Peptides against a protein of PDB entry 4X86. Designs and how they scored, part 76

Target 1, 56 residues: chain A of PDB entry 4X86
Amino acid sequence: EGPQLLLSEAVSRAAKAAGARPLTSPESLSRDLEAPEVQESYRQQLRSDIQKRLQE

## One batch from the design tools (peptide; made by RFdiffusion4, then SolubleMPNN)

Design b2_p29_3_s2 (from b2_p29_3, 8 letters changed)
Fold by OpenDDE base, seed 4:
Structure b2_p29_3_s2 (fold): chain B 56 residues (1-56), chain A 29 residues (1-29)
Amino acid sequence: as target 1 above (56 residues)
Amino acid sequence: VDAVLEELRKEGILLPEVSRVLERHGFRL
């Protein structure tokens, strides 16, 4: 339960905003970003940020 | 990579795991 936003999508948007492309491939990059341990760290940050905002 | 990281920071994303992945793949403008 809780936030389950895709980190790979956030990174793709950031790369686009920076006008940058990975030296490998967008697909390879997204695959690594979608690793469970990486996604879980992202989810924890999102949850923490929401909780902080609600408490302020 | 730094330019992408800066954009992520604007969105509040600050994760060593992400930086590590981005550095592994490298970026070109």
Scores: peptide ipSAE 0.687, ipTM 0.926, DockQ to the pose 0.759
Fold by OpenDDE base, seed 1:
Structure b2_p29_3_s2 (fold): chain B 56 residues (1-56), chain A 29 residues (1-29)
Amino acid sequence: as target 1 above (56 residues)
Amino acid sequence: VDAVLEELRKEGILLPEVSRVLERHGFRL
């Protein structure tokens, strides 16, 4: 339960902003970023950030 | 990789798991 946004999307935007490309491929990078344990850490951060704002 | 990480920091993303993945793939300008 809670917010769920694509971490791979955020990384893609960051890479574009930096003008950088992965040495592998955007597809393989996105696949690794969508691993459950990686996505969960991102979800936890998003939830924490929202909770902090609501508690203020 | 550092340039990409800096952009992620601007978006408020600071996760060791992400850094590890980025380092594994490597980046070039």
Scores: peptide ipSAE 0.687, ipTM 0.926, DockQ to the pose 0.747
Fold by OpenDDE base, seed 2:
Structure b2_p29_3_s2 (fold): chain B 56 residues (1-56), chain A 29 residues (1-29)
Amino acid sequence: as target 1 above (56 residues)
Amino acid sequence: VDAVLEELRKEGILLPEVSRVLERHGFRL
């Protein structure tokens, strides 16, 4: 339950905005970013951000 | 990598785990 936007998608958008491409491949990068521990860190940040806004 | 990190920070994303992954892969313009 709660926010579960994919971190790999956010990074893909950031790379596009920067006009940059990974030296490896988008697929390899996405695979690492979708690791459970990495995705969970992102989820926690999203949750924290929402909670902070609710307290304002 | 720094350019990508800057864009992520604009979106409020500041995670050491992410920086570590990005550095591992490297980036080019």
Scores: peptide ipSAE 0.688, ipTM 0.926, DockQ to the pose 0.748
Fold by OpenDDE base, seed 3:
Structure b2_p29_3_s2 (fold): chain B 56 residues (1-56), chain A 29 residues (1-29)
Amino acid sequence: as target 1 above (56 residues)
Amino acid sequence: VDAVLEELRKEGILLPEVSRVLERHGFRL
């Protein structure tokens, strides 16, 4: 339960904005970013950020 | 990698796990 936005989506946008591309591949990078431990860290931050905004 | 991290920070994303993954893959302009 909670936010389920993918970190890989945010990183893809950031890379595009920076005009940068991974030396490996976008697909390989996204796969690693979708690892459970990485995604969970992002989910926790996202939840925290939403809660902070609601309290403003 | 630093340029990508800077864009992520503009969006409020600051995670050591992300930095580690990005460094592993490397980036080019």
Scores: peptide ipSAE 0.687, ipTM 0.926, DockQ to the pose 0.735

Design b2_p29_3_s3 (from b2_p29_3, 10 letters changed)
Fold by OpenDDE base, seed 2:
Structure b2_p29_3_s3 (fold): chain B 56 residues (1-56), chain A 29 residues (1-29)
Amino acid sequence: as target 1 above (56 residues)
Amino acid sequence: VDAVMAQLRKEGILLPEVSEVLERHGFRL
């Protein structure tokens, strides 16, 4: 239930836009970004943002 | 890392957890 967008995908787009590469690897970076506690923080933000828009 | 965070902010993303992960991995242009 709730937003299903992946934080790792957003970071990948941001890194590409900045022309930046991780010193490790895109794969290891994505793995860490998909950690439950990190993804949940992202999900909560998305949910909050949607709720704010609905109240406007 | 700052450049990536700036791009994320354009999409409305500002999370300390993300910054922590990005700093751990490091970035270069």
Scores: peptide ipSAE 0.685, ipTM 0.926, DockQ to the pose 0.756
Fold by OpenDDE base, seed 4:
Structure b2_p29_3_s3 (fold): chain B 56 residues (1-56), chain A 29 residues (1-29)
Amino acid sequence: as target 1 above (56 residues)
Amino acid sequence: VDAVMAQLRKEGILLPEVSEVLERHGFRL
């Protein structure tokens, strides 16, 4: 439930902010970041962060 | 890679899975 927040998008923004570019390609990097196990770790962190804020 | 990870930390993102992926691809400024 709820909108899906892609980790690949967050990393893309971070890379831009750092002025850094992958040695491979943005597309290849995004594909790996969108792997289910990687995205799930991100989702878990987001969920945890939301829950922590609700408990403040 | 460190610079990118630092930016992610500012957003509250700190995941070893991310670091692993970033290291595989490598980064240049």
Scores: peptide ipSAE 0.686, ipTM 0.927, DockQ to the pose 0.747
Fold by OpenDDE base, seed 3:
Structure b2_p29_3_s3 (fold): chain B 56 residues (1-56), chain A 29 residues (1-29)
Amino acid sequence: as target 1 above (56 residues)
Amino acid sequence: VDAVMAQLRKEGILLPEVSEVLERHGFRL
C-alpha cells in the first residue's frame, strides 16, 4: 500500500521543463525508471513526504 | 543530466538511483 505515483512521469515532466531529451529514447528511459528497486525508492520518499506534511 | 536533476530537486526528488539511470541514458539540450 501507499503512494503509487510513477517516477517516470516526474522525470518526463522534469526533462520537458529543462528542454532536454535522452540520448536513447523517452520509452527506454521510462522503462529503466520503472524498475522495481528504482520505483520503490521513489515510493518510500513519497510516503515519508506525505507523512511529514500530515504532521505539520 | 544536471539540468534535469536540478528540476527534479525543485520538486523534492533527490534519489541516487535516479541519477544513475539518467547518467546511463545521457541527455541533450
Scores: peptide ipSAE 0.685, ipTM 0.926, DockQ to the pose 0.747
Fold by OpenDDE base, seed 1:
Structure b2_p29_3_s3 (fold): chain B 56 residues (1-56), chain A 29 residues (1-29)
Amino acid sequence: as target 1 above (56 residues)
Amino acid sequence: VDAVMAQLRKEGILLPEVSEVLERHGFRL
């Protein structure tokens, strides 16, 4: 339940916007960003941000 | 890494976990 947006996608877009590339690989970077603890932190932030906006 | 983090901040993303991952991989222009 809740927001299910991929953090790896957001980071990929940000990297492209910055014109930056990982020294490793986009694939390995995405894999690490999809780690449960990282993705969950992102999900919680999204949920919190949405709730705050709705309450404003 | 700073440039990428700046872009993420524009989208409201500021997570220590993300910064840690980005630093581990490193970035170049």
Scores: peptide ipSAE 0.685, ipTM 0.926, DockQ to the pose 0.749

Design b2_p29_3_s4 (from b2_p29_3 with E2D L5M E9K D15L K19S V28R)
Fold by OpenDDE base, seed 4:
Structure b2_p29_3_s4 (fold): chain B 56 residues (1-56), chain A 29 residues (1-29)
Amino acid sequence: as target 1 above (56 residues)
Amino acid sequence: VDAVMEELKKEGITLPLVSEVLERHGFRL
């Protein structure tokens, strides 16, 4: 119901913050992170986190 | 990879699938 937040974007920011770069390529990494099962796992976590906050 | 996962942890992301993907690609500073 809300805007889609991509896990690949979060990882890109994390990698930048760590000063690290993938041995493959940012493009290849993002492609794998955008796999449906990976993104769905992320979405589930986001939803759970929101629900937990609402119940605090 | 550990450094990246640590940054993700700060954002509340600790998914095993993420770690798996990151390990496949490997990271360097």
Scores: peptide ipSAE 0.686, ipTM 0.927, DockQ to the pose 0.756
Fold by OpenDDE base, seed 5:
Structure b2_p29_3_s4 (fold): chain B 56 residues (1-56), chain A 29 residues (1-29)
Amino acid sequence: as target 1 above (56 residues)
Amino acid sequence: VDAVMEELKKEGITLPLVSEVLERHGFRL
């Protein structure tokens, strides 16, 4: 349940906007960003931010 | 890494854990 946006996609867009590339590879970076603990942290922030906006 | 984090900030993403991952990989322009 809850928002299921991919952090790796957000980082990919951010890297593109910054004109930056990882010294490793986009694939290895995405793999680490998709780790359960990282994705859960992102999900929690998304949920919190949505709640905050609804309370504004 | 800082430039990428700045772009993420525009999208409301400021997670320390994300910064840790990005630092592990490093970035170049």
Scores: peptide ipSAE 0.687, ipTM 0.926, DockQ to the pose 0.741
Fold by OpenDDE base, seed 2:
Structure b2_p29_3_s4 (fold): chain B 56 residues (1-56), chain A 29 residues (1-29)
Amino acid sequence: as target 1 above (56 residues)
Amino acid sequence: VDAVMEELKKEGITLPLVSEVLERHGFRL
């Protein structure tokens, strides 16, 4: 239930836009960004943003 | 890392936990 967008995907796009690469690896970075606590924080933000838009 | 965070900000993403993960890995141009 709720937003299903992945934070790791957003960060990948941001890194590409910035022309930057992690010192580790894209795979390692994505794995950490997909940790439950990190993804949940992102999900909460997305949900909050949607709710704010609905109230406007 | 700052450059990546600036791009994320454009999409409304400003989570401290994200910054923490990015700093752990480090970035280069």
Scores: peptide ipSAE 0.687, ipTM 0.926, DockQ to the pose 0.736
Fold by OpenDDE base, seed 3:
Structure b2_p29_3_s4 (fold): chain B 56 residues (1-56), chain A 29 residues (1-29)
Amino acid sequence: as target 1 above (56 residues)
Amino acid sequence: VDAVMEELKKEGITLPLVSEVLERHGFRL
């Protein structure tokens, strides 16, 4: 339950905005960013941020 | 990597695990 936005999508946008490319590949980077522990950390942050905004 | 992390910070993303993954892959402008 909770937010299920992909961290890999956020990083992809950030890399594009910075004009930077991974030395490996976008696909390899996205695969690592979608690891369960990494995505869960992102989900927890998103949940916390949403809750904070709703309480303002 | 720093440039990408700065963009992520603008979106409120500052997770250490993210930085670790980005460093593993490296970045080029």
Scores: peptide ipSAE 0.687, ipTM 0.926, DockQ to the pose 0.741

Design b2_p29_4_s2 (from b2_p29_4, 13 letters changed)
Fold by OpenDDE base, seed 5:
Order: C-alpha cells, then structure tokens, then sequence
Structure b2_p29_4_s2 (fold): chain B 56 residues (1-56), chain A 29 residues (1-29)
C-alpha cells in the first residue's frame, strides 16, 4: 500500500506526456476527475492490479 | 478526439486502464 497517485494527477502527467491541453477549463476537468466515484473506481483498479500481480 | 486518444495511450503506458474514463477524456480533450 504505497502512496496513492490521484487520478487527476495521473491524467495531468499523461496529458503533459501526450502534449495535450484540455479544451475545457482546468476546473471542469478537475471537477470530473475528482468526483468520488471516479477516484474510487481508479483506486479499485489499482488495488485489483496489485492483488492479481503480487497476490497480496 | 485524437488528443484524448493520446492521453489514453499515456495512461496505458503508466499502467492505468483508461476505459472507465474514456468518455470523460473525449469530453475534455
């Protein structure tokens, strides 16, 4: 259970790497990415991946 | 659209499945 990268931060890093800027405002994108259900689905994805690979 | 796809590919490179937020990415990129 290492430090958790927020989905919003992950997307920011991905967008930077992709050379992409949102067409919408930063606030709009952040609002969507920080929605609790969205972040939770991301957290569960990370947990599932760890469980599958490391069996812990 | 194409920008959204590029962002999705970078997420995949980070080990993140972008499918759950594909529509979100399309909305913003």
Amino acid sequence: as target 1 above (56 residues)
Amino acid sequence: AEAAARVARELEAMGIDPAPISALLERHF
Scores: peptide ipSAE 0.710, ipTM 0.937, DockQ to the pose 0.752
Fold by OpenDDE base, seed 3:
Structure b2_p29_4_s2 (fold): chain B 56 residues (1-56), chain A 29 residues (1-29)
Amino acid sequence: as target 1 above (56 residues)
Amino acid sequence: AEAAARVARELEAMGIDPAPISALLERHF
């Protein structure tokens, strides 16, 4: 529900901020981060976080 | 790896729980 960042985009930003470069290929990392179950867990987290903010 | 831990810390700073993808981060960083 609602607009959200892809987890792949979030990790890209985090990696840049951390000065971290993957040891694997960009394609390999993207494939894992874009897996449906991975994105779904991220979506659920974001949904929960929004709900918590609304309750505050 | 240390790099994976740094990425996880940045995710936390962004308000994202890295626990569900900890193994993934360790695999790639």
Scores: peptide ipSAE 0.711, ipTM 0.937, DockQ to the pose 0.735
Fold by OpenDDE base, seed 2:
Structure b2_p29_4_s2 (fold): chain B 56 residues (1-56), chain A 29 residues (1-29)
Amino acid sequence: as target 1 above (56 residues)
Amino acid sequence: AEAAARVARELEAMGIDPAPISALLERHF
């Protein structure tokens, strides 16, 4: 499969834009965001959004 | 608290629904 944006990467970008730093370690946050079920739900969201746009 | 909300707002601005990870954001921010 082609390249994909990880949820952890998206949150990192969002946090930077928000001027927010985690209270926990970056490693702890990354561990939670990279959990298989979390990433899969994110992938499904992206797929759903694309499918909705194709119908417009 | 407020930091988590700011991150969520930026996710929305990126076109990402933050609802599924709201609790996660609150845990870390």
Scores: peptide ipSAE 0.710, ipTM 0.937, DockQ to the pose 0.704
Fold by OpenDDE base, seed 1:
Structure b2_p29_4_s2 (fold): chain B 56 residues (1-56), chain A 29 residues (1-29)
Amino acid sequence: as target 1 above (56 residues)
Amino acid sequence: AEAAARVARELEAMGIDPAPISALLERHF
């Protein structure tokens, strides 16, 4: 499936697909997306997804 | 907001669970 997206890239692509522009500054959105707890939850999703794929 | 919900749906379509960042999306969109 290729390399996994960074969360920030995923949100950027999702926003573009949704035709949505953030109401806040780019810096504000980036700061929130870079928060440790946010990145950790994304990492956990990635790990879980890989494990599920290995079980297919 | 409606825009935040649309972004969340697109994340789901990409195979990403938006639930952990739902409040974040609502704050920014």
Scores: peptide ipSAE 0.709, ipTM 0.937, DockQ to the pose 0.826

Design b2_p29_4_s3 (from b2_p29_4, 12 letters changed)
Fold by OpenDDE base, seed 1:
Structure b2_p29_4_s3 (fold): chain B 56 residues (1-56), chain A 29 residues (1-29)
Amino acid sequence: as target 1 above (56 residues)
Amino acid sequence: SEAAERVAAQLRAMGIDPAPISDILRRHF
């Protein structure tokens, strides 16, 4: 089960909202954000947030 | 950078902690 938003997509939305464009390339940024360890840490963050809410 | 900080701020507004990817954001923005 994957997250609703991939981290790369979340950052894309955030960058758009911030009016920011990468100084490198969108492809380079996406590649870094889609690294397995990075996406996994994001998934763990989402899981932790959900668990915290369930305990409220 | 300023741009990286703005992106990080938007992530926080979305409920996403940008700390784990701060180096990536600073590298690209």
Scores: peptide ipSAE 0.720, ipTM 0.942, DockQ to the pose 0.725
Fold by OpenDDE base, seed 3:
Structure b2_p29_4_s3 (fold): chain B 56 residues (1-56), chain A 29 residues (1-29)
Amino acid sequence: as target 1 above (56 residues)
Amino acid sequence: SEAAERVAAQLRAMGIDPAPISDILRRHF
């Protein structure tokens, strides 16, 4: 565990960098990305990434 | 969707695996 961004915020940043706007509302996209199961999978990835970095 | 793939590419560049949310990205982009 550790500090983490919401996946919805990460995707917003990625979309901006990609010059992409959602076809749906930003709120609709955020709701899907904030689903507990989705956020948990993201948290697990972040945890794994931190562990990998600590081992290098 | 090309837009969805561009977003996915940016996520990868940020060190985030977009595979778990590929369906969500394709629905919205």
Scores: peptide ipSAE 0.721, ipTM 0.942, DockQ to the pose 0.731
Fold by OpenDDE base, seed 2:
Structure b2_p29_4_s3 (fold): chain B 56 residues (1-56), chain A 29 residues (1-29)
Amino acid sequence: as target 1 above (56 residues)
Amino acid sequence: SEAAERVAAQLRAMGIDPAPISDILRRHF
């Protein structure tokens, strides 16, 4: 299908913008954020946001 | 922590709701 945005990538960008470094490691953080259920919840959020915009 | 809160704030600024991953953020930041 189309391009996919990963939550792990979004959080990485947010952390950089916040000037924050994980106390653990980037790898361990990515592992948690790439859990299927977490990524799916993120995808649903994005889908919902798009649908809301279409209703306006 | 303060760092976790700052990351959450940046997610909001990006239009992303950080609430579903608040536990993950607090665990790592």
Scores: peptide ipSAE 0.720, ipTM 0.942, DockQ to the pose 0.698
Fold by OpenDDE base, seed 4:
Structure b2_p29_4_s3 (fold): chain B 56 residues (1-56), chain A 29 residues (1-29)
Amino acid sequence: as target 1 above (56 residues)
Amino acid sequence: SEAAERVAAQLRAMGIDPAPISDILRRHF
């Protein structure tokens, strides 16, 4: 349903804004952040946040 | 890690709760 935001992309943007670079590698970090269970928790957060806003 | 904390702070500023990925952030930053 619609466009899917990736948590890995959000963290990349946050890290850039924070002036932080992974001690490991961007690829290693992305691998962990793109794990299905991690992405799903983020998707649920987004969904809940949108629904909350629509009901206010 | 100071860097991990700064990344978490930016996530909060973006409206994203970093708590579920705190271990990942501390591992990589």
Scores: peptide ipSAE 0.720, ipTM 0.943, DockQ to the pose 0.683

Design b2_p29_4_s4 (from b2_p29_4, 10 letters changed)
Fold by OpenDDE base, seed 1:
Structure b2_p29_4_s4 (fold): chain B 56 residues (1-56), chain A 29 residues (1-29)
Amino acid sequence: as target 1 above (56 residues)
Amino acid sequence: AAAAEAVAAELRAMGIDPSPIEAILRRHF
């Protein structure tokens, strides 16, 4: 397990890599990405990925 | 949008499935 990065942080990194900036305010994007259901889906992805690796 | 797709591509490169947030990405990029 360990500390979990927020999906908003992951998207920030991806946007930086893509050279992309949001057309809306950063606060608006963060609000959407930090919604509980959105973050939970991300957490589930991470858990699933770890489980898959353990099965290799 | 092209920018949203580019961000999604980077997420995939990071090992993250962007499909649950594609609508969010399209709204903001």
Scores: peptide ipSAE 0.715, ipTM 0.938, DockQ to the pose 0.746
Fold by OpenDDE base, seed 4:
Structure b2_p29_4_s4 (fold): chain B 56 residues (1-56), chain A 29 residues (1-29)
Amino acid sequence: as target 1 above (56 residues)
Amino acid sequence: AAAAEAVAAELRAMGIDPSPIEAILRRHF
């Protein structure tokens, strides 16, 4: 499989699209998003999405 | 929490379920 975006990168793109900026520092937000359990849940979503698309 | 909700909506538009990080988004936006 190809490289996957980190959740922090996805949130940055979403925030830009929403015209939103963190009230805290971007670094603080990134730190929370980089928690292992948070990134793992995102990885599982991506895997599930790939599996669903392969079944179409 | 309108900003956090807007970010969550954009995540959904990208095909990402934001439910696991909603609390994080509300904390920072």
Scores: peptide ipSAE 0.714, ipTM 0.938, DockQ to the pose 0.744
Fold by OpenDDE base, seed 3:
Structure b2_p29_4_s4 (fold): chain B 56 residues (1-56), chain A 29 residues (1-29)
Amino acid sequence: as target 1 above (56 residues)
Amino acid sequence: AAAAEAVAAELRAMGIDPSPIEAILRRHF
């Protein structure tokens, strides 16, 4: 259902902007963020956000 | 953790709700 953006990419950008570095390896963080159920929740947010914008 | 909350705050500023991944952020930051 449309192109899928990566949550790990969004978190990477957020961490950089916050000046925060993970205590674990970046790979470990990415592994958790790439879990299907986690990515799906992000996809749902994106879909909801688009729908809200279209209704405004 | 303060770092995890800082990342969460930045996600909110980007228009992303961090609530589904707060536990993950706290685990890694």
Scores: peptide ipSAE 0.715, ipTM 0.938, DockQ to the pose 0.683
Fold by OpenDDE base, seed 2:
Order: C-alpha cells, then structure tokens, then sequence
Structure b2_p29_4_s4 (fold): chain B 56 residues (1-56), chain A 29 residues (1-29)
C-alpha cells in the first residue's frame, strides 16, 4: 500500500533519460504498461526490494 | 531494438528489473 509510481511513469522517466521516444503513441505504450498483471508484477518487485533491505 | 535496450538499461540504473516488460519495450521502441 501507500504511494507508488505506476510502471508507465517509471518507463516514461527511463525513456526520457535514454533520449528515446516510442515508435507508437505514448497512449499505446501506457495502455500496455498499465495492464493489471503488468502493474502487479511491478508492485511485487518493489515489495521484494523493500523486504530485501529489511533483511540486510 | 537498440532504443528498447537503452530504455531497459535506464530502468536497471533506476533499480528496476525490466525483464518482465522486455517484450513490451521491444514492441514500442
């Protein structure tokens, strides 16, 4: 729970840093990245990273 | 392909594993 970035927002930031623009529309990319199963896997990754920190 | 890999590299630099979305990145970049 709590505030978290959407994966689509993270990818947008990464693309900006890479100087890359999608060949498709931003909306098309966001649609794929905002699929529930994709966002859920991202949330699980974030949770796992926090848990690893707690175990250090 | 190169652009998709560049975006993936930036995700890694941000501490995000891009492996679950590599196919999506290749589709759009």
Amino acid sequence: as target 1 above (56 residues)
Amino acid sequence: AAAAEAVAAELRAMGIDPSPIEAILRRHF
Scores: peptide ipSAE 0.715, ipTM 0.937, DockQ to the pose 0.731

Design b2_p29_5_s1 (from b2_p29_5, 14 letters changed)
Fold by OpenDDE base, seed 3:
Structure b2_p29_5_s1 (fold): chain B 56 residues (1-56), chain A 29 residues (1-29)
Amino acid sequence: as target 1 above (56 residues)
Amino acid sequence: SEDERFVQQVLQFLEQHYPELLSLLERLP
């Protein structure tokens, strides 16, 4: 459907901004970060943050 | 809490995959 904000993408962007490289392969990191329960936790935090910003 | 669990998950991933990045974050004021 529409755009999806992923934890894996967020971590990737943070790593690039800091000029950091993963100790493991990108595939291994992506596999861990894309676990459904991990992504759901991130989604909930993101949703909460957005709601707080909109209520300001 | 949910916030605490999320933070611990992120820290665990950083420790495992981005130890140098985690070190950089710890050095920030």
Scores: peptide ipSAE 0.025, ipTM 0.410, DockQ to the pose 0.090
Fold by OpenDDE base, seed 5:
Structure b2_p29_5_s1 (fold): chain B 56 residues (1-56), chain A 29 residues (1-29)
Amino acid sequence: as target 1 above (56 residues)
Amino acid sequence: SEDERFVQQVLQFLEQHYPELLSLLERLP
């Protein structure tokens, strides 16, 4: 949590919204998604997407 | 590209952990 949505949280919310159930434990998924390089990539893309929308 | 790599990483994660969700996403336009 923080000023920007974590990738792990985003995926979790999307999964719940779709009624999807993880094949592995939610903790395993979160651990993978919380890797610094993965989270940073997500943050960058999220920022980029928001900026693009604001420019439209 | 880096964006493409990230997409592939996400798809891999979904395939591994949320195959049902991935299936749903693949059916969406």
Scores: peptide ipSAE 0.029, ipTM 0.429, DockQ to the pose 0.087
Fold by OpenDDE base, seed 1:
Structure b2_p29_5_s1 (fold): chain B 56 residues (1-56), chain A 29 residues (1-29)
Amino acid sequence: as target 1 above (56 residues)
Amino acid sequence: SEDERFVQQVLQFLEQHYPELLSLLERLP
């Protein structure tokens, strides 16, 4: 249901907004951030944050 | 906690790949 925001995508967008460039490569960063465990942690954190905001 | 571990992982990635971005984020309140 609905598109999921990947951590790699979120970081990339934040980097662009700040005018930051990776020291390595975008591809290398994406591989690291797209690891299943990392992405799952991000999903849980995002869900938790959204739930908190909805309750306030 | 799980949240703390996640934050540390993200910070590690940013330090390695986007040190300038990490510096900017650390200055934000």
Scores: peptide ipSAE 0.030, ipTM 0.433, DockQ to the pose 0.086
Fold by OpenDDE base, seed 2:
Structure b2_p29_5_s1 (fold): chain B 56 residues (1-56), chain A 29 residues (1-29)
Amino acid sequence: as target 1 above (56 residues)
Amino acid sequence: SEDERFVQQVLQFLEQHYPELLSLLERLP
């Protein structure tokens, strides 16, 4: 078990904050972001980063 | 490292879908 922040939501928030628009359709983007291997990699990195910050 | 590969994958993803966002990130000091 680890942090439960979806990559799709994180990218969406970042894109909106920057005023950026995708070159591809929202559906295509969502499919890529929601791929299990992509989300798992993000989860692992996020967990690692949080753990490092807590140890500072 | 695996972390470096992940970062590169994310950057490649952003280049494909959000090139403007990638440009903004690259300009950050």
Scores: peptide ipSAE 0.025, ipTM 0.418, DockQ to the pose 0.090

